# Ledger of designs, part 76: peptides against a protein of PDB entry 5JXT

Target 1, 319 residues: chain A of PDB entry 5JXT
Amino acid sequence: SLLPKKEINVYIGMSEMQVKWYQKILEKDIDAVNGAGGKRESKTRLLNIVMQLRKCCNHPYLFEGAEPGPPYTTDEHLIYNAGKMVVLDKLLKRIQKQGSRVLIFSQMSRLLDILEDYCVFRGYKYCRIDGSTAHEDRIAAIDEYNKPGSDKFIFLLTTRAGGLGINLTTADIVILYDSDWNPQADLQAMDRAHRIGQTKQVVVYRFVTDNAIEEKVLERAAQKLRLDQLVIQQGRAQVAAKAAANKDELLSMIQHGAEKVFQTKGAFGTMAEKGSQLDDDDIDAILQAGETRTKELNARYEKLGIDDLQKFTSESAYE

## One batch from the design tools (peptide; aimed at target 1 L78 I114 D117)

Design b2_p28_4_s4 (made by RFdiffusion4, then SolubleMPNN; from b2_p28_4, 10 letters changed)
Fold by OpenDDE base, seed 1:
Structure b2_p28_4_s4 (fold): chain B 319 residues (1-319), chain A 28 residues (1-28)
Amino acid sequence: as target 1 above (319 residues)
Amino acid sequence: MMDELIEKADKEPIAKGIEESIKEREAA
């Protein structure tokens, strides 16, 4: 029988460079971030801020002028300038030593470009598919990855490409490098490995930048997932979960952790303490803390009814 | 709406070294 998937949120501190860029993004639109635009602030402007903050959480090299250079050379700076890359780099070494194979999902094709540079730099053999990949090339990449004795360790996918119903049961580890606002998209991505034909325990690592917008993206996604489940169970098809965040919700999400980000000199959490020098014990601690917080997050939403889940509990954004 | 924003974000300028690496891979 297929074992239940284990899902762990991996909460990761920002690097010093990410903190600086996160501050810069907030400062650029500080009036919008402070709600000074009032009713006149466009939802589009807030959504743009959210997207820039999400880019920052993924990698600062998603911005022009963030990379040190010239010369522009791939080096350890590709890793240590992004908290997620530092954790990924350590985690992939463990995954490989365990004889596992890994799917890495992102919303951003440009992040996959960075991950390709990383794979080349570390000597990881990989496949890639995204939304632009031709159908025939997708089949070829999937077949190359899935073939018996494949030397391809990593499959890089956009979450959109993962939604295409493909079978990747030759991988047992899934890394969601970032989260979709629609938790169903992430579930569909996980189900590429967690499907009939899987022989191993599927483990899903969901990377979440701590004290940043991504925590609120995750919370919103968890809330939506629970709401969708309850609506299905209760037969209340009419409770369309408001698919689109309102302005106040977006503003609350943007403001989450912003004060602490402005007060921070350097990196966050374990990234401040050890940075790129994370050892195996540090990774174990991060994973254990993540498992605890994942259980707490799930338990929070499991207790909520439909009416509570329809209210965006913005109040928890300031604690 | 979010998908459109992601698609837009993927078209924004990125770090030059990454852009150069992409061009190198596309040329190979």
Scores: peptide ipSAE 0.535, ipTM 0.934, DockQ to the pose 0.667
OpenDDE base, seeds 2, 3, 4, 5: peptide ipSAE 0.018, 0.508, 0.529, 0.010; ipTM 0.373, 0.930, 0.934, 0.395; seed 5 fails the geometry check

Design b2_p28_5 (made by RFdiffusion4)
Pose (drawn by RFdiffusion4):
Parts: C-alpha cells; sequence; structure tokens
Structure b2_p28_5 (pose): chain A 317 residues (1-241, 244-319), chain P 28 residues (1-28)
C-alpha cells in the first residue's frame, strides 16, 4: 500500500533586499511592464523580465553585486536576505528533528550553489546531482544517500537532472524551492521519493512567492496540469469513434422475439391499421418527441467511462 | 568565502510560456 503524497503550497514573502531588487527589475524596463510599445515586439524582452523576477524570488545573491560588500562572508545574511531561505531554515530544522530526510529541487544550479554554502554553514551532510553531473558520479550520489544508515540528510537536485526512474525512497519529504513551467517535471521530481519502496508518507512542500510573479506562474501550471488530465482521461474516445459481433448481433436480435410472435401487423400498424386520423398522428409525434428528449438528455450527459467498451466484450460466449 | 567571491556557471534558459504581457503586468 503506497500512501498518496501530501502536496502543500507554502506561500512566502520577500525580504527588504528582494523588494529593492524586485523594484529595480521592474523599473529598468517599466515600459514593457505597463504593456507599452508595439504588439510586434518579440517575446524576448518580456521573458528576460520573467527570468530576473524568478531569480529574485529565489535568492538576491543570484544577481552580481547583491551580496554585502567585500570581503564576502557566509553567515546568517545568506538566510535572512531571502524569504524562502528563512522558511526553509526552520523547515529543515523541523524535518531533522522528526527523523525525516529531504530532497530539495530547483530550476537553477546557481541556487543549489547557494544551498551548498548553507548546508556547509549549518553543518548538514548532503549530496548533489546537477544535470551537469557525470553518470558515474550521480550513481555514487544516489547510492550514498540510499545507503542503509546513511550519513547524509539533504539531497540537492535540479528538477531535470537525474533522468527517469532513479530511486530516492530513503527520503520522505520533498521541497520544491521553485516550480517548473511544465507540471510533469515537478511531478517527476516528487516521484523520486514517492514510488514503490517508499514506506512513509511522502510530503511535498512547494515554495511559492505570494503576491508576486511565482503565484501567477503556479496558476498556469496548475491549469496546464488540469488540461493534461482531461486529454489523458479522454484518450479512449478516438479509438471508439467498426462494429463488434455482439453490437451487430444486438442490432439484429433487438425486438426479434416480438416479431416472431406477431401474426398480423406490428405496433403502430396493428392498433390503427394503415389508416390514420389526425388524432392518431398527433399521438405519434408527441410520443416521439418525448422519447427523443429522454434519449438525447441521457446520452449527451454521459462520459468516457460509460461509452468505453471493454476489450472483454469482444469475448462473446 | 562568500558566494560572490566564487566563480559562477550560467543557468539554463527558461522555456517560453504563453501570455507574457499579462504575467509581467500582474507581477507589478
Amino acid sequence: SLLPKKEINVYIGMSEMQVKWYQKILEKDIDAVNGAGGKRESKTRLLNIVMQLRKCCNHPYLFEGAEPGPPYTTDEHLIYNAGKMVVLDKLLKRIQKQGSRVLIFSQMSRLLDILEDYCVFRGYKYCRIDGSTAHEDRIAAIDEYNKPGSDKFIFLLTTRAGGLGINLTTADIVILYDSDWNPQADLQAMDRAHRIGQTKQVVVYRFVTDNAIEEKVLERAAQKLRLDQLVIQQGRAQVAAAANKDELLSMIQHGAEKVFQTKGAFGTMAEKGSQLDDDDIDAILQAGETRTKELNARYEKLGIDDLQKFTSESAYE
Amino acid sequence: PGFAAKPHRPDPPLPVPDDLADLVKDAK
């Protein structure tokens, strides 16, 4: 029995420093922010703003010249200058206290570099797979974290790095520091720990910058995830739109017994006998329209699970 | 040493999403 995973959006604010940088990004190209300029502009200008705001929502030290002036030290400012780092510090502390281990995913390798400095600062044992990591390296990195009684605690990965089917069930908590544009990528990262061999409840925490660009980014991915479900669930419809033996058999046998019983004429003919007054015609049209409504209202309301014929129906016996 | 004192590798580019003008405007 594999427990369904718990996925939680953790909405996070921004530090005072992030606001300064966030405002500068928006100011440096305020024209495009207010939707100025021609409609002919290529997508490049706006996408550059998206990248900067994404980096800013992650950590201000991703911008050169942002870390406090030279010389450079690795201290508490690494934590308190990014809202996500403040939430993560207490979250990771609580995770170790309850005997849990965690996979931390990110879109940007420069952010895992910042998380490396954090792990060394707090004394956390950790592993990293980068996507810019050789094959034999990540095999050892997987094994090191999956070793029984492993020294490691945190596993730093990029959402895409490892490839398909790698197993990290020796962890039961997943933290998505930032989200991907396509929902299948994040969903695959969660299934590094949420797969066969996982014994504990898998909990996934997704850091989201509330009232900023990442909240809006998330809605779109949630929509695209909902669209994918509808396509997959309806993937049986085109194969259904020939005729089975039973379908052909049912068409022929329908009402055949009543036909054999009949010696004279059938229904509408036996009761009225090829002569029809106005009242008889009106009853035929009223009964038909009623049947037509009930038939259409029954089928136009159905779903794929009702129309889909099982392959076992072809096993006529 | 600090993060700024260390060399940096470039990040991978982001995929292009739809309706960028609305997204950037809502970010304000």

Design b2_p28_5_s1 (made by RFdiffusion4, then SolubleMPNN; from b2_p28_5, 12 letters changed)
Fold by OpenDDE base, seed 3:
Structure b2_p28_5_s1 (fold): chain B 319 residues (1-319), chain A 28 residues (1-28)
Amino acid sequence: as target 1 above (319 residues)
Amino acid sequence: MGFQARPRAEDEPLPVPENLEELVKSAK
């Protein structure tokens, strides 16, 4: 029988470099961040800020002039300059040691380029599929990954490419390196490993940058998922959750954790304490804290009715 | 032989503010 998947949000502090770039993004548009643009502030400008903040949460090298060089070399700096890479690097060692295989999903093909360089640098054998991958190359990559005795440890996918109904049940670990605005896209990604033919316990690690925009992206996705579930259960077809965040919602998301980011000298949380020197106990603590916060997040939305879930609860942007 | 990093960035470098302390004061 297929075991239920275990889903854990992994809350990860920003590196010092991420904090610096997150500050720069907010500073560049500080008037918009402070709501000073009022009715004249464009939704497009706020969406652009959100996208830049999400890039920063993934990796600072997604920005021009962020990567050290010339010469541009792949080295340990690729890892320690992004909190998610530090956790990923430790987690992948554990996953490999236990004889598991892993799917890594991202929204950003340029992040997959960083992950390829990382895989080469660590000597991890991988496959890759994104939105530009030709149909034949996609089939070849899937077959190479799924073959008996495959030496491919990692499959790198864009979440959209993962949506295509492929079977990857030869993997038992799923890492969502980032989250989709549509929780159904992430579920479809998980269902590549969590499907008929899976023989192992599927574990899903959702990476979430702590005290940043990604917490609000996750919260919005969880709210939407619960609303979609209740609408299906109650047969209320008309509750199309307004899929697009309004200006005030986007502004609140941008402001979330911004004050603490401006006050922070260095890195956040475990990244400040340990940096790249995370041990197995630090990883266990991060996973345990993540499991607790995941339960709390789910429990928050399980108690809400349809009418409550349709209201955006603006928690104070400064708490 | 160092592996040459692929171009990853498409966006212009974000300007660095000269004084971080002034920004913390304006956020208060």
Scores: peptide ipSAE 0.112, ipTM 0.642, DockQ to the pose 0.133
OpenDDE base, seeds 1, 2, 4, 5: peptide ipSAE 0.049, 0.038, 0.039, 0.030; ipTM 0.508, 0.559, 0.563, 0.582; seeds 1, 2, 4, 5 fail the geometry check

Design b2_p28_5_s2 (made by RFdiffusion4, then SolubleMPNN; from b2_p28_5, 10 letters changed)
Fold by OpenDDE base, seed 1:
Structure b2_p28_5_s2 (fold): chain B 319 residues (1-319), chain A 28 residues (1-28)
Amino acid sequence: as target 1 above (319 residues)
Amino acid sequence: MGFGARPRKPDPPLPVPENLEELVKAAK
């Protein structure tokens, strides 16, 4: 029988470069961030801020002029300038050592371009599929990855491209480098490895930038997933329609951790303490803390009814 | 030969689905 998947949120601090770019994004639109725009602030502007903050959480090199150069080099700076890359680098080494194979999902094709450069730099053999990959090339990449005795360690996918019914049961580890606003897209991504034909325990690592917008993206996705489950269970199809974040929700998400980001000089959390020098014990501590916080998050939403899940609880914005 | 990191253009904004129908369409 297929073993249940183990899902762990991995909470990761920002690098110093991410903090600087996160501050710069907030400062550029500080009036909107402070809610001073009132009725004049467009939902589109707030969505744009959220998108820039999510890019920053993924990698600062997603911004024009952020990558050091010319000359442009593929080097350790590609890793240490993003907290997620520092954790990914250590985690992939462990995954490889245990004889596992890994799917890495992102919403951003340009992040996959960074991950390709990283794979080349570390000597990891990989396959790639995104939304622009031709059907024939997609089949060829899947077949090459799934081939008996394949030397391909990593499969890089956009979450949407990975959602299209493919079988990747030759991988047992899934990394969600970022989260979709639709939790079903992430589930569909996990289900590429977690299917009939899987012989190993599937483990899913969801990367979440700590004290940043991504915690609120995760909370919203968890809330929506629980709401969708309850709507299916209760037959109340009409309730699911209001999934779009309102202006106040978007503003609250943008404000989450903003003050602490402005007060921070350097990196966050474990990135401030160890930077790129994370050891195996630091990774174990991050994974254990993540497992605890994941259980706490799930337990919080499991107790909520439909009416509570429809209210975006503002309470966590004032602590 | 180090593949020189290219100046990366940011991805277009991911559309935040405004409704459930767009979410369902984006999942197909």
Scores: peptide ipSAE 0.042, ipTM 0.521, DockQ to the pose 0.116
OpenDDE base, seeds 2, 3, 4, 5: peptide ipSAE 0.027, 0.036, 0.037, 0.054; ipTM 0.530, 0.488, 0.562, 0.507; seed 5 fails the geometry check

Design b2_p28_5_s3 (made by RFdiffusion4, then SolubleMPNN; from b2_p28_5, 11 letters changed)
Fold by OpenDDE base, seed 3:
Structure b2_p28_5_s3 (fold): chain B 319 residues (1-319), chain A 28 residues (1-28)
Amino acid sequence: as target 1 above (319 residues)
Amino acid sequence: MGFGARPRRPDAPLPVPENLEELVKAAA
């Protein structure tokens, strides 16, 4: 029988470089971040800020002029300049040692480019599929990954490309490097490994930048998922989940953790303490803390009714 | 056909999307 998937949110501090770029993004649009644009602030401007902050949470090198060079080299700086890469690097080493195989999903094809360079740098054999991958090349990549005795350890996928009904049950670990605004897209990604033919316990690690916009993206996704579940259970098909965040919701999401980011000198959390020198105990602590916070998050939304879930709890961005 | 890492062309600035639509397309 297929075992239930284990899902763990992995809360990761920003690197020093991420903090600097996160500050720079907020400072560039400080009037919008402070709500000073009032009713004239465009939803498009706020969405742009959100997208830049999400890029920062993924990797600073997603910005022009962020990567050190020339010469541009693939080296340890590719890892230590992004908190998610530091955790990924340690986690992949553990996953490989245990004889597991891993799917890594992102919303950003440009992040997969960084992950390809990382895979080459670490000597990890991989496959890749994104939105631009030709249909024949997708089939070939899937077959190469799934073949008996495949030496491919990692499969890199964009979440949308991975959503296309493919079977990747030869992997037992799923890493969501970032989250989709639609929780169903992430579920569809997980279900590439978690389906008929899986023989192992599927574990899903969802990377979440701590004290950043990604926490609010995750909360909104969890809220939406619970709402969708309740709507299905209650037969209330007409509760059109307010699909798009309003301006005030986007502003609150942008403001979340912003003050602490401005006050921070250096990196956040475990990234400040250990940087790239995370050991196995540090990883276990991060995973354990993540499992606790995941349970708390789920328990928060499980208690809410449809009417409560339709109220976006604007907890103050300044708590 | 090698799934070669796209060589980061040292000289090609990552296309900074000028607008949200380009940003979404470049992220996709």
Scores: peptide ipSAE 0.061, ipTM 0.475, DockQ to the pose 0.083
OpenDDE base, seeds 1, 2, 4, 5: peptide ipSAE 0.056, 0.036, 0.037, 0.061; ipTM 0.572, 0.522, 0.599, 0.522

Design b2_p28_5_s4 (made by RFdiffusion4, then SolubleMPNN; from b2_p28_5, 9 letters changed)
Fold by OpenDDE base, seed 4:
Structure b2_p28_5_s4 (fold): chain B 319 residues (1-319), chain A 28 residues (1-28)
Amino acid sequence: as target 1 above (319 residues)
Amino acid sequence: MGFGARPRRPDPPLPVPEDLRELVKAAA
């Protein structure tokens, strides 16, 4: 029988460079961040801020002029300048040592470009699929990854491109480097490894930048997923969850953690304490804390009814 | 020059993530 998947949210502090770029993004549009635009503030402007903040959470080198150079080099700076890369680098060593194989999903093909450079730098053999990959090349990459005795350790995928009905049950670890606004896209990504033919315990690590917009993206996705489940169970197909965030919801998401980010000099959390020098005990502590927070998050939404889940309570973040 | 390491040139303006495009389309 297929074992149930284990899902762990991995809460990761920003690097010093990420904090600096996160501050710059907020400062550039400070009037919009403070809600000073009122009715005149466009939803498009808020969505653009959300996009820039999510890029920052993934990697600061997603911004023009952020990467040190010229010359542009692939070196340790590619890792230590992004909290998610520091955790990824340690986690992949463990995953490899245990004889596991890993799918890494992102929304951003440009992040996959960074992850390719990282894989080459660390000597990890990989496959890649994104939205631009031709159908024939997708099949070839899947076959190369799934072949008996494949030396491909990592599969890099955009979440939507990887969601398209493929079987990757030769991997037992899934890393969601970022989250989709639609939790069903992430579930479809997990189901590439968690399917008939899987012989191992599938473990899903969802990377979440702590004290940043990604916590609110995760909360919104969890809320939507629970609502969708309850709607299916109750046969109430008419509860069209307004899929589109309103302006006030987007503003609240942008404001989340912003004050603490402005007050911070340097990195956040374990990234401030140890930076790139995370050891095995630090990773265990991060994973254990993540497992606890994951249980708490799930327990929060499991207790809510349809009527409560339809209310975007900005207030339930303060209890 | 090893496999497909795309030279990280100064990025052309990043395409809006598809998940955000869907969020915008659902809002239009």
Scores: peptide ipSAE 0.039, ipTM 0.611, DockQ to the pose 0.082
OpenDDE base, seeds 1, 2, 3, 5: peptide ipSAE 0.030, 0.027, 0.037, 0.035; ipTM 0.595, 0.633, 0.508, 0.687; seeds 3, 5 fail the geometry check

Design b2_p28_6_s1 (made by RFdiffusion4, then SolubleMPNN; its pose is not in this set)
Fold by OpenDDE base, seed 1:
Structure b2_p28_6_s1 (fold): chain B 319 residues (1-319), chain A 28 residues (1-28)
Amino acid sequence: as target 1 above (319 residues)
Amino acid sequence: MKKELDERHQKRLEERRKELEELKKLLE
């Protein structure tokens, strides 16, 4: 029988460069961040701030003029300037040494471009599929990855492009570099490796930038997933899961960790302590802490009823 | 190898810059 997948949230501190860019994003729209815009603040403006903060959590080089140069070079700066890349770099080395193969999912095709440069820089053989990949090229990439004795270690996918019914059971590790607003999209991505034909224990690592917008994206996704499950179980089809965050929810998400980000000089957490000098013990500590926080998060939402899950309040995440 | 990688990287950035400039012109 197929083994249950193991899911671990990996909480990662921002690099110094990410903190600086995160501050810059908040400062640019400080009136909106403080809720001073009142009724005049558009939902679109708040959504734009959320999207910029999510880009920052992924990689600062997603912003125009952030990458050092000219000359533009692919070097260690591509890794140490993003907390997720530092953890990814160490984790991939371990995964490869274990004889595993890995799917890496992102919402952002431009992040896949950075990951391609990284793969070439580290000498990792990879395949890529995104939303622009032609049907024939998609088939060819899947077949090349899945072939017996394939030397392709990594498959880079956009979450939505990877969700389209493909079989990637020749991989046993899934990295969600970022999360979809719809938790079902991430589940569909995991199910590319976790399906009939898988012979190994599938492990899913969900990268989450600590003390940032991504924690609230994760919490919201977990709430929605639990609500969807309860609605199905109770037959209460009328609970329109409010698919889209309201203005107050978006504002609360933007404000999460903002004060601490403004007070921070340098990097966060393990990125402040060790930066790119993370060792195998540091990775084990990050994974263990992540496993604990994942269990706590799940246990919190498992106790909530439908009425509690409908109340997206910033406070209900701490009870 | 490193030089070729840097040349590929520079080319990709230039292509992306052009796409963004074209998009900006379409939105003006």
Scores: peptide ipSAE 0.273, ipTM 0.781, DockQ to the pose 0.629
OpenDDE base, seeds 2, 3, 4, 5: peptide ipSAE 0.020, 0.250, 0.021, 0.045; ipTM 0.495, 0.765, 0.496, 0.623; seeds 2, 4 fail the geometry check

Design b2_p28_6_s2 (made by RFdiffusion4, then SolubleMPNN; its pose is not in this set)
Fold by OpenDDE base, seed 5:
Structure b2_p28_6_s2 (fold): chain B 319 residues (1-319), chain A 28 residues (1-28)
Amino acid sequence: as target 1 above (319 residues)
Amino acid sequence: MQKELDERHQKRLEEWEEELEEEKEELE
């Protein structure tokens, strides 16, 4: 019998470099961020800010002039300049020691490029598939990863490319490095490992940048997922249309954590206290806190009805 | 070695217009 998957949101503080870049993104469009543009502000401008903030949450080296150099180097700076990389680096060591194999998903192919450099730097053997990967090369990568006695530890995938119904049940750990706006895309990614033929307990780690836009991305995705579940359960044919984020929702997401980011002179949380020197106890604390917050998040949305879930009320997150 | 590092750096900075457009379309 297939065991239920365990999903844990891993809430991760920004590095000092991420805080600096997050501040710069907000400052560049400060009038938009403050809502000073009112009804005249384009939805496109807000979407562009959202996308830049999500890039920052993933890795600051997705921006020109962020990576130290020239000369450019692959070194520890690739890790310590992104909170998610610091946590990933510790988790992968633990996962490997357990004799597990891991799928890492991202929305961003350019983040997979960073993860390739990281894999090479740490000596992790990997496979990769993204949107540009030819069909034959996808088959070859899957076969190489799934073969008996494969020495490939990591599979790097874009979430959309991973959506193609592939079987990766030879992995038992899934890391969602970021989240899709559509929670069904992430579920489809998890189902690459959590499928018929899996013999282990699948564990999913969802990385979420704390005090940043990604918390609101996660909340919106959780809300949508619960709404979809309730619509199916109630047999209501009105599939909630693609809930287009309105300007006020986008603005609220952009503003989330912005004040704390502007007040912060360094890194956030455990990244400020320990930086890249996280130990096993720090990781256990992050995972335990994440498990608690995941239960709280799920419990919040489980109490809501369809009518409550259709109203994106910024207030319902705090009541 | 250095050339390869420079090429990798450049690759990370390449615009991903398709991924950005897909993200916008999911938010629209």
Scores: peptide ipSAE 0.310, ipTM 0.818, DockQ to the pose 0.163
OpenDDE base, seeds 1, 2, 3, 4: peptide ipSAE 0.213, 0.141, 0.328, 0.183; ipTM 0.777, 0.738, 0.846, 0.749; seeds 1, 2, 3 fail the geometry check

Design b2_p28_6_s3 (made by RFdiffusion4, then SolubleMPNN; its pose is not in this set)
Fold by OpenDDE base, seed 3:
Structure b2_p28_6_s3 (fold): chain B 319 residues (1-319), chain A 28 residues (1-28)
Amino acid sequence: as target 1 above (319 residues)
Amino acid sequence: AKAALDARHQARRAARAAEAEAARRAAE
């Protein structure tokens, strides 16, 4: 029988460079971030801020002029300048050592470009599929990854491209490097490994930048997923879960952790203490803390009814 | 191997910089 998938949110601190760029994004639009734009501030502007903050949480080199150079080099700076890369780098060593194979999903094809450079730099053999990959090349990549005795350790996918009904049960680890606004897209990605034909325990690691916009993206996704489940169970098809965050919700999400980011000199959490020098105990601590916090998050939403889940808990960004 | 990787990286960054400059010029 297929074992239930184990899902763990991995809460990761920003690197010093991420903190700097996160501050810069907030400062550029500080009036919008403070709500001073009032009714005149466009929802589009707030969505743009959210997208820049999400890019920062993924990797600062997604911004023009962020990457050191010229000359541009593929080196350790590619890892240590992004908290998610530091954790990924250590986690992949463990995953490889245990004889597992891994799917890495992102919303951002430009992040997959960084991950390709990383894979080559570390000597990891990989396959890649994104939205631009031709149908024939997708088939070839899947077949190359799934073949018996494949030397391909990593499959890099955009979440939407990976959602297209493909079977990747030859992998047992799934890393969601970022989250979709639609939790169903992430579930569909997980279900590429968690399907009939899987013989191993599937483990899903969801990377979440701590004290940042991504935590609120995750909370909203969890809320929506629970709402969708309850709507299906109660037969209330008409609860159109307002799929799009309102302006005030977006503002609250942008404000989340912003004060602490402005006060921070250097990196956050374990990234401040250890940076790229994480050991196996540090990874175990991050995973254990993540597992606990994942259970707490799920338990919070399991107790809520439909009417409660329709209310965005506007707990103030200052509490 | 590293030299080839760096050369690819440099070329990709140069292309992105040129695209960004072209986009700025088209917006002026």
Scores: peptide ipSAE 0.343, ipTM 0.816, DockQ to the pose 0.534
OpenDDE base, seeds 1, 2, 4, 5: peptide ipSAE 0.388, 0.344, 0.098, 0.357; ipTM 0.835, 0.818, 0.649, 0.819; seeds 1, 2, 4, 5 fail the geometry check

Design b2_p28_7 (made by RFdiffusion4)
Pose (drawn by RFdiffusion4):
Structure b2_p28_7 (pose): chain A 317 residues (1-241, 244-319), chain P 28 residues (1-28)
Amino acid sequence: SLLPKKEINVYIGMSEMQVKWYQKILEKDIDAVNGAGGKRESKTRLLNIVMQLRKCCNHPYLFEGAEPGPPYTTDEHLIYNAGKMVVLDKLLKRIQKQGSRVLIFSQMSRLLDILEDYCVFRGYKYCRIDGSTAHEDRIAAIDEYNKPGSDKFIFLLTTRAGGLGINLTTADIVILYDSDWNPQADLQAMDRAHRIGQTKQVVVYRFVTDNAIEEKVLERAAQKLRLDQLVIQQGRAQVAAAANKDELLSMIQHGAEKVFQTKGAFGTMAEKGSQLDDDDIDAILQAGETRTKELNARYEKLGIDDLQKFTSESAYE
Amino acid sequence: SFPTREKEIINRTEEEREAYLQQLEEYF
């Protein structure tokens, strides 16, 4: 029995420093922010703003010249200058206290570099797979974290790094520092720990910058994830739109017994006998429209799970 | 004394990071 994973959006604010940088990004190209300029502009200008705001929502030290002036030290400012780091510090502390281990995913390798400095600063044992990591390296990195009684606690990965089917069930908590544009990429990262061999409840925490660009980014991915489900669930429809033996058999046998019983004429003919007054015609049209409504209202309301013929139906016996 | 470095986090190479992280671990 594999427990369904718990996925929680953790909505996070921004530090005072992030606001300064967030405002500068928006100011440096306020024209494009207010939707100025021609409609012919290429997508490049706006997408550059998206990248900067994404970096800003992650950590201000991703911008050169942002870290407090030289010389550069690795201290508490690494934590309190990014809202996500403040939430993560207490979250990781609580995670270790309850005997849990955690996989931390990110879109940007430069952020895992910042998380490396954090792990050394707090004394956390950790592993890293980068996507810019050789094959034999990440094999050892996987084994090190999966070793029974492992010294490690945190596993730093990029959402895409490892490839398909790698197993990290020796962890039961996943933290998505930032989200991906395609939902299948984040869902695959969660299934590094949420797969066969996982014994404990998998909990996934997704850091989201509330009232900023990442909240809006998330809604789109949630929509695209909902669209994918509808396509997959309806993937049976085109194969259904020939005729089975039973379908053909049912068409022929329908009402055949009543035909054999009949010596004279059938229904509408036996009761009225090829002569029809106005009242008889009106009853035929009223009964037909009623049947027509009930038939259409029954089938236009159905779903794929009702129309889909099982392959076992072809096993006529 | 607490270790310091001349470059920002964003501008460090892999070797510089490893050397600095070792010094930071010796400090702790």

